Peptides against a protein of PDB entry 1Y74. Designs and how they scored, part 2

Target 1, 57 residues: chain A of PDB entry 1Y74
Amino acid sequence: LGLERDVSRAVELLERLQRSGELPPQKLQALQRVLQSRFCSAIREVYEQLYDTLDIT

## One batch from the design tools (peptide; made by RFdiffusion4, then SolubleMPNN)

Design b2_p26_7_s1
Fold by OpenDDE base, seed 4:
Structure b2_p26_7_s1 (fold): chain B 57 residues (1-57), chain A 26 residues (1-26)
Amino acid sequence: as target 1 above (57 residues)
Amino acid sequence: DAEAARAAALAAAAAAAALLAAALAE
């Protein structure tokens, strides 16, 4: 599904930005932790199940 | 449709279980 790919891509981009040092690394790391949290994973699972059930073509 | 309603009810139950598991893990 697009959401899992988009979250994985967002995490990869945050890791690249942390290595560049152009932005406060602590804030980027906090956002990465939020996106990888059990809460965000549960929301993604709910979204995926609803998408598959509703057949949103 | 009764099949669509059963599928939606199962998805909603799985969704509620995932949210409860996340809330209990924090």
Scores: peptide ipSAE 0.090, ipTM 0.690, DockQ to the pose 0.014
Fold by OpenDDE base, seed 5:
Structure b2_p26_7_s1 (fold): chain B 57 residues (1-57), chain A 26 residues (1-26)
Amino acid sequence: as target 1 above (57 residues)
Amino acid sequence: DAEAARAAALAAAAAAAALLAAALAE
């Protein structure tokens, strides 16, 4: 689904930014951990189920 | 309609179950 792809892309971009050293790596790593957390995955699954149920036109 | 309300109630129950499963895993 689009959200899974977007989260995976966000994680990849955070890994690139961590390697560039332009930004505090600890904050980027914390955000990456949040996006990869079981909690974030559960929220994504809920969102996907709601999106299939709610015709958001 | 009653069918849309039932689908929304099932989605809300699945949502609550996923949140509980996440909270029990922390």
Scores: peptide ipSAE 0.087, ipTM 0.686, DockQ to the pose 0.015
Fold by OpenDDE base, seed 2:
Order: sequence, then structure tokens, then C-alpha cells
Structure b2_p26_7_s1 (fold): chain B 57 residues (1-57), chain A 26 residues (1-26)
Amino acid sequence: as target 1 above (57 residues)
Amino acid sequence: DAEAARAAALAAAAAAAALLAAALAE
């Protein structure tokens, strides 16, 4: 699944936006921390497992 | 299909374990 790659790309884009100074860096950093959290990783794993299960029907 | 049902049950159990591991680490 591309979800891990898409989340990693979203984090990279948030780091670029933080360096541009165009947006409040604290909110972007908070979102980056959420996307890199163990909770978000577990939700991704659940989604990947459900997707693999639905492909077996 | 009994194999598909077993695969679904294993995926759901792994999903539940991942959620529990996340909840215990927060």
C-alpha cells in the first residue's frame, strides 16, 4: 500500500512549509508529530491489514 | 469462503493487537 509513503511525503511537505515561514510553524509541527505518532502508525497498520483482507474476497 | 473468513479473523486480531499496543504506550 502507498499509505506509508503518502504519510512520509506529507511529513516532508510539512517540514518544507515550516521552513518557508508562510504558516504558523507550531501548528504544522503539531500535525507532523501526530502523523509520526505511534497511534497514527497503528491506525495505518489496521488500515493496511483491512485492505489486504478485502483483497482476499 | 472459509479461508477468507480465517484470513479476516487473523487480520482483525492483528489490528486489535496494534490498537492495544498503541493505547498502552500513550
Scores: peptide ipSAE 0.091, ipTM 0.694, DockQ to the pose 0.015
Fold by OpenDDE base, seed 1:
Structure b2_p26_7_s1 (fold): chain B 57 residues (1-57), chain A 26 residues (1-26)
Amino acid sequence: as target 1 above (57 residues)
Amino acid sequence: DAEAARAAALAAAAAAAALLAAALAE
């Protein structure tokens, strides 16, 4: 639950930065696509499962 | 515990499956 919320917050912050126009929007959009990728979702799932396993000690 | 060892083995199997799914999606 924490990591999913933090990733969702990071994506929201990147959308705000894209609207400000202060940074190259293409680089911010590429980073947003990476954070929303199936790869990052798979890493998050692994991380959540490892934490759930370590909390059972 | 044998239950904690099973949970760790399931987490490791899910980790391997997630890495394989990521590698096959490129």
Scores: peptide ipSAE 0.087, ipTM 0.694, DockQ to the pose 0.015

## One batch from the design tools (peptide; made by RFdiffusion4, then SolubleMPNN)

Design b2_p28_1_s3
Fold by OpenDDE base, seed 3:
Structure b2_p28_1_s3 (fold): chain B 57 residues (1-57), chain A 28 residues (1-28)
Amino acid sequence: as target 1 above (57 residues)
Amino acid sequence: LEELLRRLLELLEELRRQIEEIEELVRR
């Protein structure tokens, strides 16, 4: 589903930005932790269930 | 740097839009 892909891509980009050293890593790590949190996983599961149930093509 | 930030912002805006759409569906 689009949301899982977009979260995974956002995390990948945050990891690249952290490795570049061009930005303070702490805020990027905090955002990455939010995107990888149980909250974002639960929102994704609800989104997937709604998408599958509503057949929103 | 700038292109990675641009693409990250675009993805965060899309994530926000998707969350807002879910919130709108749940509020109906």
Scores: peptide ipSAE 0.042, ipTM 0.489, DockQ to the pose 0.038
Fold by OpenDDE base, seed 5:
Structure b2_p28_1_s3 (fold): chain B 57 residues (1-57), chain A 28 residues (1-28)
Amino acid sequence: as target 1 above (57 residues)
Amino acid sequence: LEELLRRLLELLEELRRQIEEIEELVRR
């Protein structure tokens, strides 16, 4: 679904920004860790379940 | 740099909007 794609794209962009060396990596790594966290995975799962439930109604 | 930051912010704003919509549905 759109959320998984957008999270994956946000992580890809953060990895590119870290490799450029143009920014301090620590804040970018912290944000990447949040987006790859079990919390974001749980929110994605709830979003997918709600979307599937609402699309069936 | 600036274009990558802009695109990252746009994605984070969309993620925030989607979370807020889910929170609103759960609170009703």
Scores: peptide ipSAE 0.041, ipTM 0.482, DockQ to the pose 0.038
Fold by OpenDDE base, seed 2:
Structure b2_p28_1_s3 (fold): chain B 57 residues (1-57), chain A 28 residues (1-28)
Amino acid sequence: as target 1 above (57 residues)
Amino acid sequence: LEELLRRLLELLEELRRQIEEIEELVRR
């Protein structure tokens, strides 16, 4: 599904931005922690179930 | 830097849109 790929890509981009040192890492790390949280995993699971059931194109 | 930020924002906007679509379906 698009959501899992987009979350994984968003995390990869945040890790690249943190490694560049061009931005303060604290906010980027906080956003990465949110995207990798059990909360985002639960939202993704509900999304996948709804997507598979409703065929939301 | 700017291209990475742009691409991150585009992905977060898509995530937001998908969450809003789910919320609309649950409210029906």
Scores: peptide ipSAE 0.043, ipTM 0.483, DockQ to the pose 0.037
Fold by OpenDDE base, seed 1:
Structure b2_p28_1_s3 (fold): chain B 57 residues (1-57), chain A 28 residues (1-28)
Amino acid sequence: as target 1 above (57 residues)
Amino acid sequence: LEELLRRLLELLEELRRQIEEIEELVRR
């Protein structure tokens, strides 16, 4: 499903940006924590259930 | 830097769109 891949890719990009030192790491870490939160996991689960139920291609 | 930020924003916009679509389905 696109959502799981996109979340994982967003986290990978945030980790790369934190390692570059070009930006203050605190805001990037906060966004990474949001994307890895139980809330985002629950949204993903609902999305997967809706995808399976509605057969949305 | 700029290209990584652009790609991150594109992914966040897509995530937002997907959340909005889910919200519209649940409100019906």
Scores: peptide ipSAE 0.043, ipTM 0.481, DockQ to the pose 0.038

Design b2_p28_2_s2
Fold by OpenDDE base, seed 2:
Parts: C-alpha cells; structure tokens; sequence
Structure b2_p28_2_s2 (fold): chain B 57 residues (1-57), chain A 28 residues (1-28)
C-alpha cells in the first residue's frame, strides 16, 4: 500500500518547502495540516481497506 | 493523485536545491 509512507514523505517535503522561504508558507501549511488530520487518516484507512477490491489510480 | 503531488513536491525540492547551488556558485 504505502499510502501512510507517502503522506509522511509529503509532509516532510512540505516542511522543507516552508522552511526554504522560496514559496508562500500559508497554503503549504494548510495542506500539511490537512494531511496530518484525523480526517485524512480515516480516509486513508478506508482507502487501504478498499484498495484490493477497487482499481484506484 | 497523492503520488503525483508527492512527485511534484520532490521536483520542486530538487529545483530549489539546484537554484541554491547556482546561487552559491555565483557568490564565489
């Protein structure tokens, strides 16, 4: 599956982008918060449960 | 997809690193 790993990596990259200062941090931080939310975690869990039964791209 | 977003973020990270390297080279 690897979705949890991918989310964690995405958060890490967002943190780096925020710290670099080359991009406005607000939208990146908002996205980071969404990815770290319980809502996103719940959706990820549902996704992982359905992954084998649905051909999700 | 999240995978595509991750790939885009990685591309941006690499581009920023390259830009920083060029900036450091230009300061020498």
Amino acid sequence: as target 1 above (57 residues)
Amino acid sequence: SLKELLELLEQIERALEEARELEREARR
Scores: peptide ipSAE 0.047, ipTM 0.508, DockQ to the pose 0.067
Fold by OpenDDE base, seed 4:
Structure b2_p28_2_s2 (fold): chain B 57 residues (1-57), chain A 28 residues (1-28)
Amino acid sequence: as target 1 above (57 residues)
Amino acid sequence: SLKELLELLEQIERALEEARELEREARR
């Protein structure tokens, strides 16, 4: 799956966008905080377990 | 705690709405 890697990449891109100043940093930071939250990590773990069990595409 | 979970869900809702606003602004 590489979902953890994709989330990490998304966070990296959000950090770059924040530094560019092209968009309001606070909005991007809010999304970044959600993606880095314990809740999001737990949901990702459940998703990966379900993917392994159900072999969903 | 349940309170923390609810607060996180509220944060998700706010972040998603902010992302949608950014998308709408970028399309203009």
Scores: peptide ipSAE 0.034, ipTM 0.467, DockQ to the pose 0.168
Fold by OpenDDE base, seed 1:
Structure b2_p28_2_s2 (fold): chain B 57 residues (1-57), chain A 28 residues (1-28)
Amino acid sequence: as target 1 above (57 residues)
Amino acid sequence: SLKELLELLEQIERALEEARELEREARR
C-alpha cells in the first residue's frame, strides 16, 4: 500500500507551503503535526494490516 | 498515555478546523 508514501508527500507539500510564506504557517504546521503523530501512524498501520486480510469491495 | 491521546485528539480537531478554513478561503 502507498499510504505511507502519500502521507510523506502531503507532509513535504505542507513544508513547502510553510516556507513560501504565502499562507499562514500555523494552520499548515498543525496539519503536519497531526500527519506525523504517533497516533496517525498507528491508525495507518492498523488500516494496512486489515486491508491485507479483508476483501474490501 | 490517555492524557497524550486526548491532547492529540484535540490537536486533530483544531487541525481539521484549520483545514476547513483554508478550503473555504480557496473557494472564495
Scores: peptide ipSAE 0.033, ipTM 0.470, DockQ to the pose 0.174
Fold by OpenDDE base, seed 5:
Structure b2_p28_2_s2 (fold): chain B 57 residues (1-57), chain A 28 residues (1-28)
Amino acid sequence: as target 1 above (57 residues)
Amino acid sequence: SLKELLELLEQIERALEEARELEREARR
């Protein structure tokens, strides 16, 4: 499963978008914080454990 | 989905880079 890697990539892209200054940074920072939160990690773990069973697309 | 979010972010990144290139060319 590449979900952890995908989250890391998403965080990286959000950092780049924030540094560009072309988008309001506050909402991007909020999203970044959510993706890096312990809550998100816990949800990701559950998601990965159930991935095959639930046939998640 | 997270995959869709990742794809969206990559699209935005590319679009912003293209816009910056056009701005640089227009300022020359």
Scores: peptide ipSAE 0.050, ipTM 0.511, DockQ to the pose 0.070

Design b2_p28_7_s3
Fold by OpenDDE base, seed 2:
Structure b2_p28_7_s3 (fold): chain B 57 residues (1-57), chain A 28 residues (1-28)
Amino acid sequence: as target 1 above (57 residues)
Amino acid sequence: DEEERRRREEEERRRRLLEELERELASL
């Protein structure tokens, strides 16, 4: 899905910034946690919607 | 100074990565 790709790309960019040391590690880690949380929520919502549509068939 | 050039190049690299990250975050 577009969202999963975009979150995966955002996480990859954050890991690059973390390895370069160019950003404060604490701020970067906080942003990574937010992205991972939103990702997990979006994936859950998609699975719930798919389950609801499949249970109706 | 070579040190000021390196600092500018690092800041520019960082800015490009942040701008890419901001685009990906705005697409969510």
Scores: peptide ipSAE 0.027, ipTM 0.375, DockQ to the pose 0.197
Fold by OpenDDE base, seed 1:
Structure b2_p28_7_s3 (fold): chain B 57 residues (1-57), chain A 28 residues (1-28)
Amino acid sequence: as target 1 above (57 residues)
Amino acid sequence: DEEERRRREEEERRRRLLEELERELASL
């Protein structure tokens, strides 16, 4: 789904910024952990269920 | 000077990566 791809891309971009040293690595790691959290996974699951329902209708 | 040029190139690279990240986060 678009959301899963976008979260994965956002994580990749944060890892690139971390490797450059241009931003505080601890803040980038915190944001990366938020994007990989159970919260973002639960939001993804809700969207998946919504799209599954809409595809059946 | 060459040091100022390198700093500007790094700042521009950072800006591009942040603008990409902002676009990806705004699509969520």
Scores: peptide ipSAE 0.028, ipTM 0.374, DockQ to the pose 0.218
Fold by OpenDDE base, seed 4:
Structure b2_p28_7_s3 (fold): chain B 57 residues (1-57), chain A 28 residues (1-28)
Amino acid sequence: as target 1 above (57 residues)
Amino acid sequence: DEEERRRREEEERRRRLLEELERELASL
């Protein structure tokens, strides 16, 4: 779904920014952890379930 | 009531996920 793709893309972009050194790597690492958190995963799952339920109606 | 018990368990699960996010955000 769109959200899963967007979160995955955001993680990829953060990894690129970490490698470029343009931003403090510690702040980017913390943001990457937030995007990969169980909270963000649970929100993704809820959105997936909502879309699946709406697509079945 | 079994439904009220399930709601409380879901709310507690949600609270634990929010507390985890708050800890991660505090590391920024």
Scores: peptide ipSAE 0.053, ipTM 0.499, DockQ to the pose 0.017; fails the geometry check
Fold by OpenDDE base, seed 3:
Structure b2_p28_7_s3 (fold): chain B 57 residues (1-57), chain A 28 residues (1-28)
Amino acid sequence: as target 1 above (57 residues)
Amino acid sequence: DEEERRRREEEERRRRLLEELERELASL
């Protein structure tokens, strides 16, 4: 799904920024935790369920 | 100065990475 790709890409970019040390690691870690949070996983599950329901029609 | 050129190139790389991250976050 587009959202899953975009979240995965955002996480990869944050890991690159964290390794460079150019940004405050605490702020990056907080944002990474948000993107990897159960909230983003729950959004993904809702999207997957919607697409699974639409593919059955 | 070669060190000033390197610092500008590093800043431009950082800016491009931030602009990419901002685009990905704005697409969510």
Scores: peptide ipSAE 0.028, ipTM 0.368, DockQ to the pose 0.167

Design b2_p28_7_s4
Fold by OpenDDE base, seed 5:
Structure b2_p28_7_s4 (fold): chain B 57 residues (1-57), chain A 28 residues (1-28)
Amino acid sequence: as target 1 above (57 residues)
Amino acid sequence: EEAERLAREEEERRRRLLEELERELAAL
C-alpha cells in the first residue's frame, strides 16, 4: 500500500541521516520511534481497511 | 446502543494513541 511504503521509506531515510551523523542521533532516533509508534501502525491499519473496502466496491 | 459503545471505545483508543504521539514528539 502507498502509506506503508512511504512510512518505510521515511524510516530508511532517517536511518541514512543517523549513519551520516548530520543530525543529532538521539533526536533522529526519537523521530524514528514516532514513525514506528503504535499511532502510526493504527493509522496504517485504518488506511489498509479503507482501501481494501474500496478495492472490493 | 452496542454500535455507539464500540464507536466510543474506538474514539477513546484513537485519543490515547494521539496522546502517545504528542509525548513522543515532545521528546524530540
Scores: peptide ipSAE 0.051, ipTM 0.513, DockQ to the pose 0.017
Fold by OpenDDE base, seed 1:
Structure b2_p28_7_s4 (fold): chain B 57 residues (1-57), chain A 28 residues (1-28)
Amino acid sequence: as target 1 above (57 residues)
Amino acid sequence: EEAERLAREEEERRRRLLEELERELAAL
């Protein structure tokens, strides 16, 4: 789904920024952990359920 | 001169990556 791809892309971009050394690596790792958190996964599941419910109309 | 060119290329690379990250985060 779009949201899962966008989260995965955001994580990839954060890993590139971490490797460049241009940003504090600890802040990037913290943001990466937030994006991969169970909370973001639960938001994805809710979004998928809403999308499936609305696309049936 | 070469060090200033490399610093500009790195800054432009950083800007492009940040602008892409901002687009992906705004789509969430």
Scores: peptide ipSAE 0.030, ipTM 0.390, DockQ to the pose 0.162
Fold by OpenDDE base, seed 2:
Structure b2_p28_7_s4 (fold): chain B 57 residues (1-57), chain A 28 residues (1-28)
Amino acid sequence: as target 1 above (57 residues)
Amino acid sequence: EEAERLAREEEERRRRLLEELERELAAL
């Protein structure tokens, strides 16, 4: 589904930004942890169920 | 000149990466 791919891509991009040193590494690491959190996974699961129900392509 | 050109090219690459991240975050 789009959202799972987009979260995975966002995490990859954050890892590249951490390696570039442009942004405070601690803030980027915190954002990565948030995106990979059980909370974001639960929100994603709810959205996926809603999209499946609404047939929003 | 060459070091300044390389620094500008790196900044432009980084800007494009941020713009991509913003697009991915807006699609969530």
Scores: peptide ipSAE 0.031, ipTM 0.394, DockQ to the pose 0.138
Fold by OpenDDE base, seed 3:
Structure b2_p28_7_s4 (fold): chain B 57 residues (1-57), chain A 28 residues (1-28)
Amino acid sequence: as target 1 above (57 residues)
Amino acid sequence: EEAERLAREEEERRRRLLEELERELAAL
């Protein structure tokens, strides 16, 4: 799904920026935690279920 | 001169990575 791919890509990019030290690590880590949060995961699961249901119809 | 060139190249690389991140975040 687009959202899962985009979140995964955003996390990968944030990890690269964290390793470079070019951004404040605490703010970057906070953003990574938000993107990997149970809230974002639950939204993803709802979208996955909706699209899976729509692709079957 | 060489250190300032390398710093500019690193800054440009950082900028491109941020612009990619902004595109991915705007696509959510």
Scores: peptide ipSAE 0.029, ipTM 0.383, DockQ to the pose 0.199

## One batch from the design tools (peptide; made by RFdiffusion4, then SolubleMPNN)

Design b2_p29_4_s4
Fold by OpenDDE base, seed 4:
Structure b2_p29_4_s4 (fold): chain B 57 residues (1-57), chain A 29 residues (1-29)
Amino acid sequence: as target 1 above (57 residues)
Amino acid sequence: SLEELLELLEELLEEIRRLVEEAEEHLRR
């Protein structure tokens, strides 16, 4: 899975993109906040719990 | 079904991973 790792990497990249100034920072910041939100963490937790129970691949 | 929901989430997460990989490629020197 490594979902937590992937989310953390996504956040890191978003921060780098914000610092570069190549893209408007507003939407990047918003996306970062979503990925770090309690809602996103809860969804990820449910997904990981169910993934162990169901074979989806 | 729960399986269908998980598959949808898997697809979304896969797209996020692909975007991350693309971003890594662009930022990598």
Scores: peptide ipSAE 0.045, ipTM 0.509, DockQ to the pose 0.418
Fold by OpenDDE base, seed 5:
Structure b2_p29_4_s4 (fold): chain B 57 residues (1-57), chain A 29 residues (1-29)
Amino acid sequence: as target 1 above (57 residues)
Amino acid sequence: SLEELLELLEELLEEIRRLVEEAEEHLRR
């Protein structure tokens, strides 16, 4: 769904920003770790289940 | 860009908020 796509895109952008060296990497890495965490995966699963159940468009 | 990243995060959080609010409305009824 859109959430998975947006998370993946956010991670991609974070990796690019880290490689560019334009910003301090530590906070970017921390945010990337959060987005790739088991917690976020669980939230995404709940989101997808609720989205399907409630049929929200 | 950082701006694009922040916009994506805002959209993601808004989507979660919308979903939670809809669920809460159904549970309160």
Scores: peptide ipSAE 0.053, ipTM 0.519, DockQ to the pose 0.032; fails the geometry check
Fold by OpenDDE base, seed 3:
Structure b2_p29_4_s4 (fold): chain B 57 residues (1-57), chain A 29 residues (1-29)
Amino acid sequence: as target 1 above (57 residues)
Amino acid sequence: SLEELLELLEELLEEIRRLVEEAEEHLRR
């Protein structure tokens, strides 16, 4: 699945965007906090466990 | 259902991935 990698990459790029100043940082910071939250991590863990078991099309 | 929730999560993650790719393209220029 690579969800851990994809989330980590998303966070990295959000940090770069914040440093560039091209966009207002507040919403980017909020999104980063969501992606790094314990809630998001727990949901990702459940997703990774269930994805291999369920036939999702 | 759980399947519906997982499908919605997949869609959200795909949108995030798309936005990240667009951001990468802009930063590379």
Scores: peptide ipSAE 0.042, ipTM 0.513, DockQ to the pose 0.399
Fold by OpenDDE base, seed 1:
Structure b2_p29_4_s4 (fold): chain B 57 residues (1-57), chain A 29 residues (1-29)
Amino acid sequence: as target 1 above (57 residues)
Amino acid sequence: SLEELLELLEELLEEIRRLVEEAEEHLRR
């Protein structure tokens, strides 16, 4: 679904930004950790369940 | 870019918000 794709893309962008050195890496790393956390995985699961239940396109 | 990342995060949050609102509407019925 779109949420999983968008999260994966966000993580990819964060990794690229960290390598570029244009921004301080600490906040980028923290955000990446959040996006890859069990919490965000649970949110994705809820998103998918809601998508299926509500039949939202 | 950072701008692209922020736009994706905003879109993601909006999608979550939309689904939550729809779910809440159903639960309040």
Scores: peptide ipSAE 0.053, ipTM 0.517, DockQ to the pose 0.032; fails the geometry check

## One batch from the design tools (peptide; made by RFdiffusion4, then SolubleMPNN)

Design b2_p30_5_s1 (from b2_p30_5, 13 letters changed)
Fold by OpenDDE base, seed 4:
Structure b2_p30_5_s1 (fold): chain B 57 residues (1-57), chain A 30 residues (1-30)
Amino acid sequence: as target 1 above (57 residues)
Amino acid sequence: MEEEERRRREEEERRRREEALLAELEALLA
């Protein structure tokens, strides 16, 4: 459950940044484009598959 | 008055855009 915990923690941090208004929209849009990139998606898929196979414990 | 109301609307629209972009990032991480 390590990856799932880290993803959940990242979501909580984004929700906090959303409520505080600390993150400029332009930086957020840039980050969104990076996360939506085919490269980032491919890396995420590899990590998810590795953690799904390794995180049997 | 009209300039202050315009600035307030622009700030509210900026916040709404910020919130929408953060919700999309949260959805990407989910």
Scores: peptide ipSAE 0.050, ipTM 0.432, DockQ to the pose 0.056
Fold by OpenDDE base, seed 1:
Structure b2_p30_5_s1 (fold): chain B 57 residues (1-57), chain A 30 residues (1-30)
Amino acid sequence: as target 1 above (57 residues)
Amino acid sequence: MEEEERRRREEEERRRREEALLAELEALLA
């Protein structure tokens, strides 16, 4: 799915920031908490359901 | 030497914790 590719690219960028020391673990944990939010989960679920229905990969 | 080695170990442990957090984010988004 397009969303999964964009998320994977975002993770690669976070890995670069980790290696440079520009992203402290505490900030990464804060981002994790945001992504774990019920809002992000609901949006992802709706997106996946729509794309599954439309047979878009 | 011993203090520098201790510091190096602490930095390595920090990197391992950061890698674990990234893996957890990947698992969350899977």
Scores: peptide ipSAE 0.049, ipTM 0.428, DockQ to the pose 0.050
Fold by OpenDDE base, seed 2:
Structure b2_p30_5_s1 (fold): chain B 57 residues (1-57), chain A 30 residues (1-30)
Amino acid sequence: as target 1 above (57 residues)
Amino acid sequence: MEEEERRRREEEERRRREEALLAELEALLA
């Protein structure tokens, strides 16, 4: 699923940033905001798609 | 010397906090 791929990519990005050891706090906060926004958006899209499919009213 | 050691400790503590936050994000996403 698109969400699973996006989550996996986010994890890979975090692992790369951890390994660099040079992540400024401001960049970390920016990354957190981006990941939260994209994650929440993707979950919302999945939710909407699921309910649009199930709500055969 | 003492001020440089204090700065190094503060930078190390900051790095450890950043690494912990990244690990929490990974744990949330995995």
Scores: peptide ipSAE 0.048, ipTM 0.416, DockQ to the pose 0.052
Fold by OpenDDE base, seed 3:
Structure b2_p30_5_s1 (fold): chain B 57 residues (1-57), chain A 30 residues (1-30)
Amino acid sequence: as target 1 above (57 residues)
Amino acid sequence: MEEEERRRREEEERRRREEALLAELEALLA
């Protein structure tokens, strides 16, 4: 699914940032907030689509 | 010498905290 690909890509990016040690803690916190927001939004969208599908069937 | 060692320790502690936060985020997403 598109979400699984996006989550996997996010993990790969975090691993690269961790290995580089170049990410300032403030930018890391900002990235964490963005990823959490996008992740939570994507999960909400998946649930909404599931409920919409269940309501139609 | 002592101030440079203190800066190195503070940088190492910051790195360890960053690595821990990244590991937690990876564990939440994996």
Scores: peptide ipSAE 0.048, ipTM 0.415, DockQ to the pose 0.052

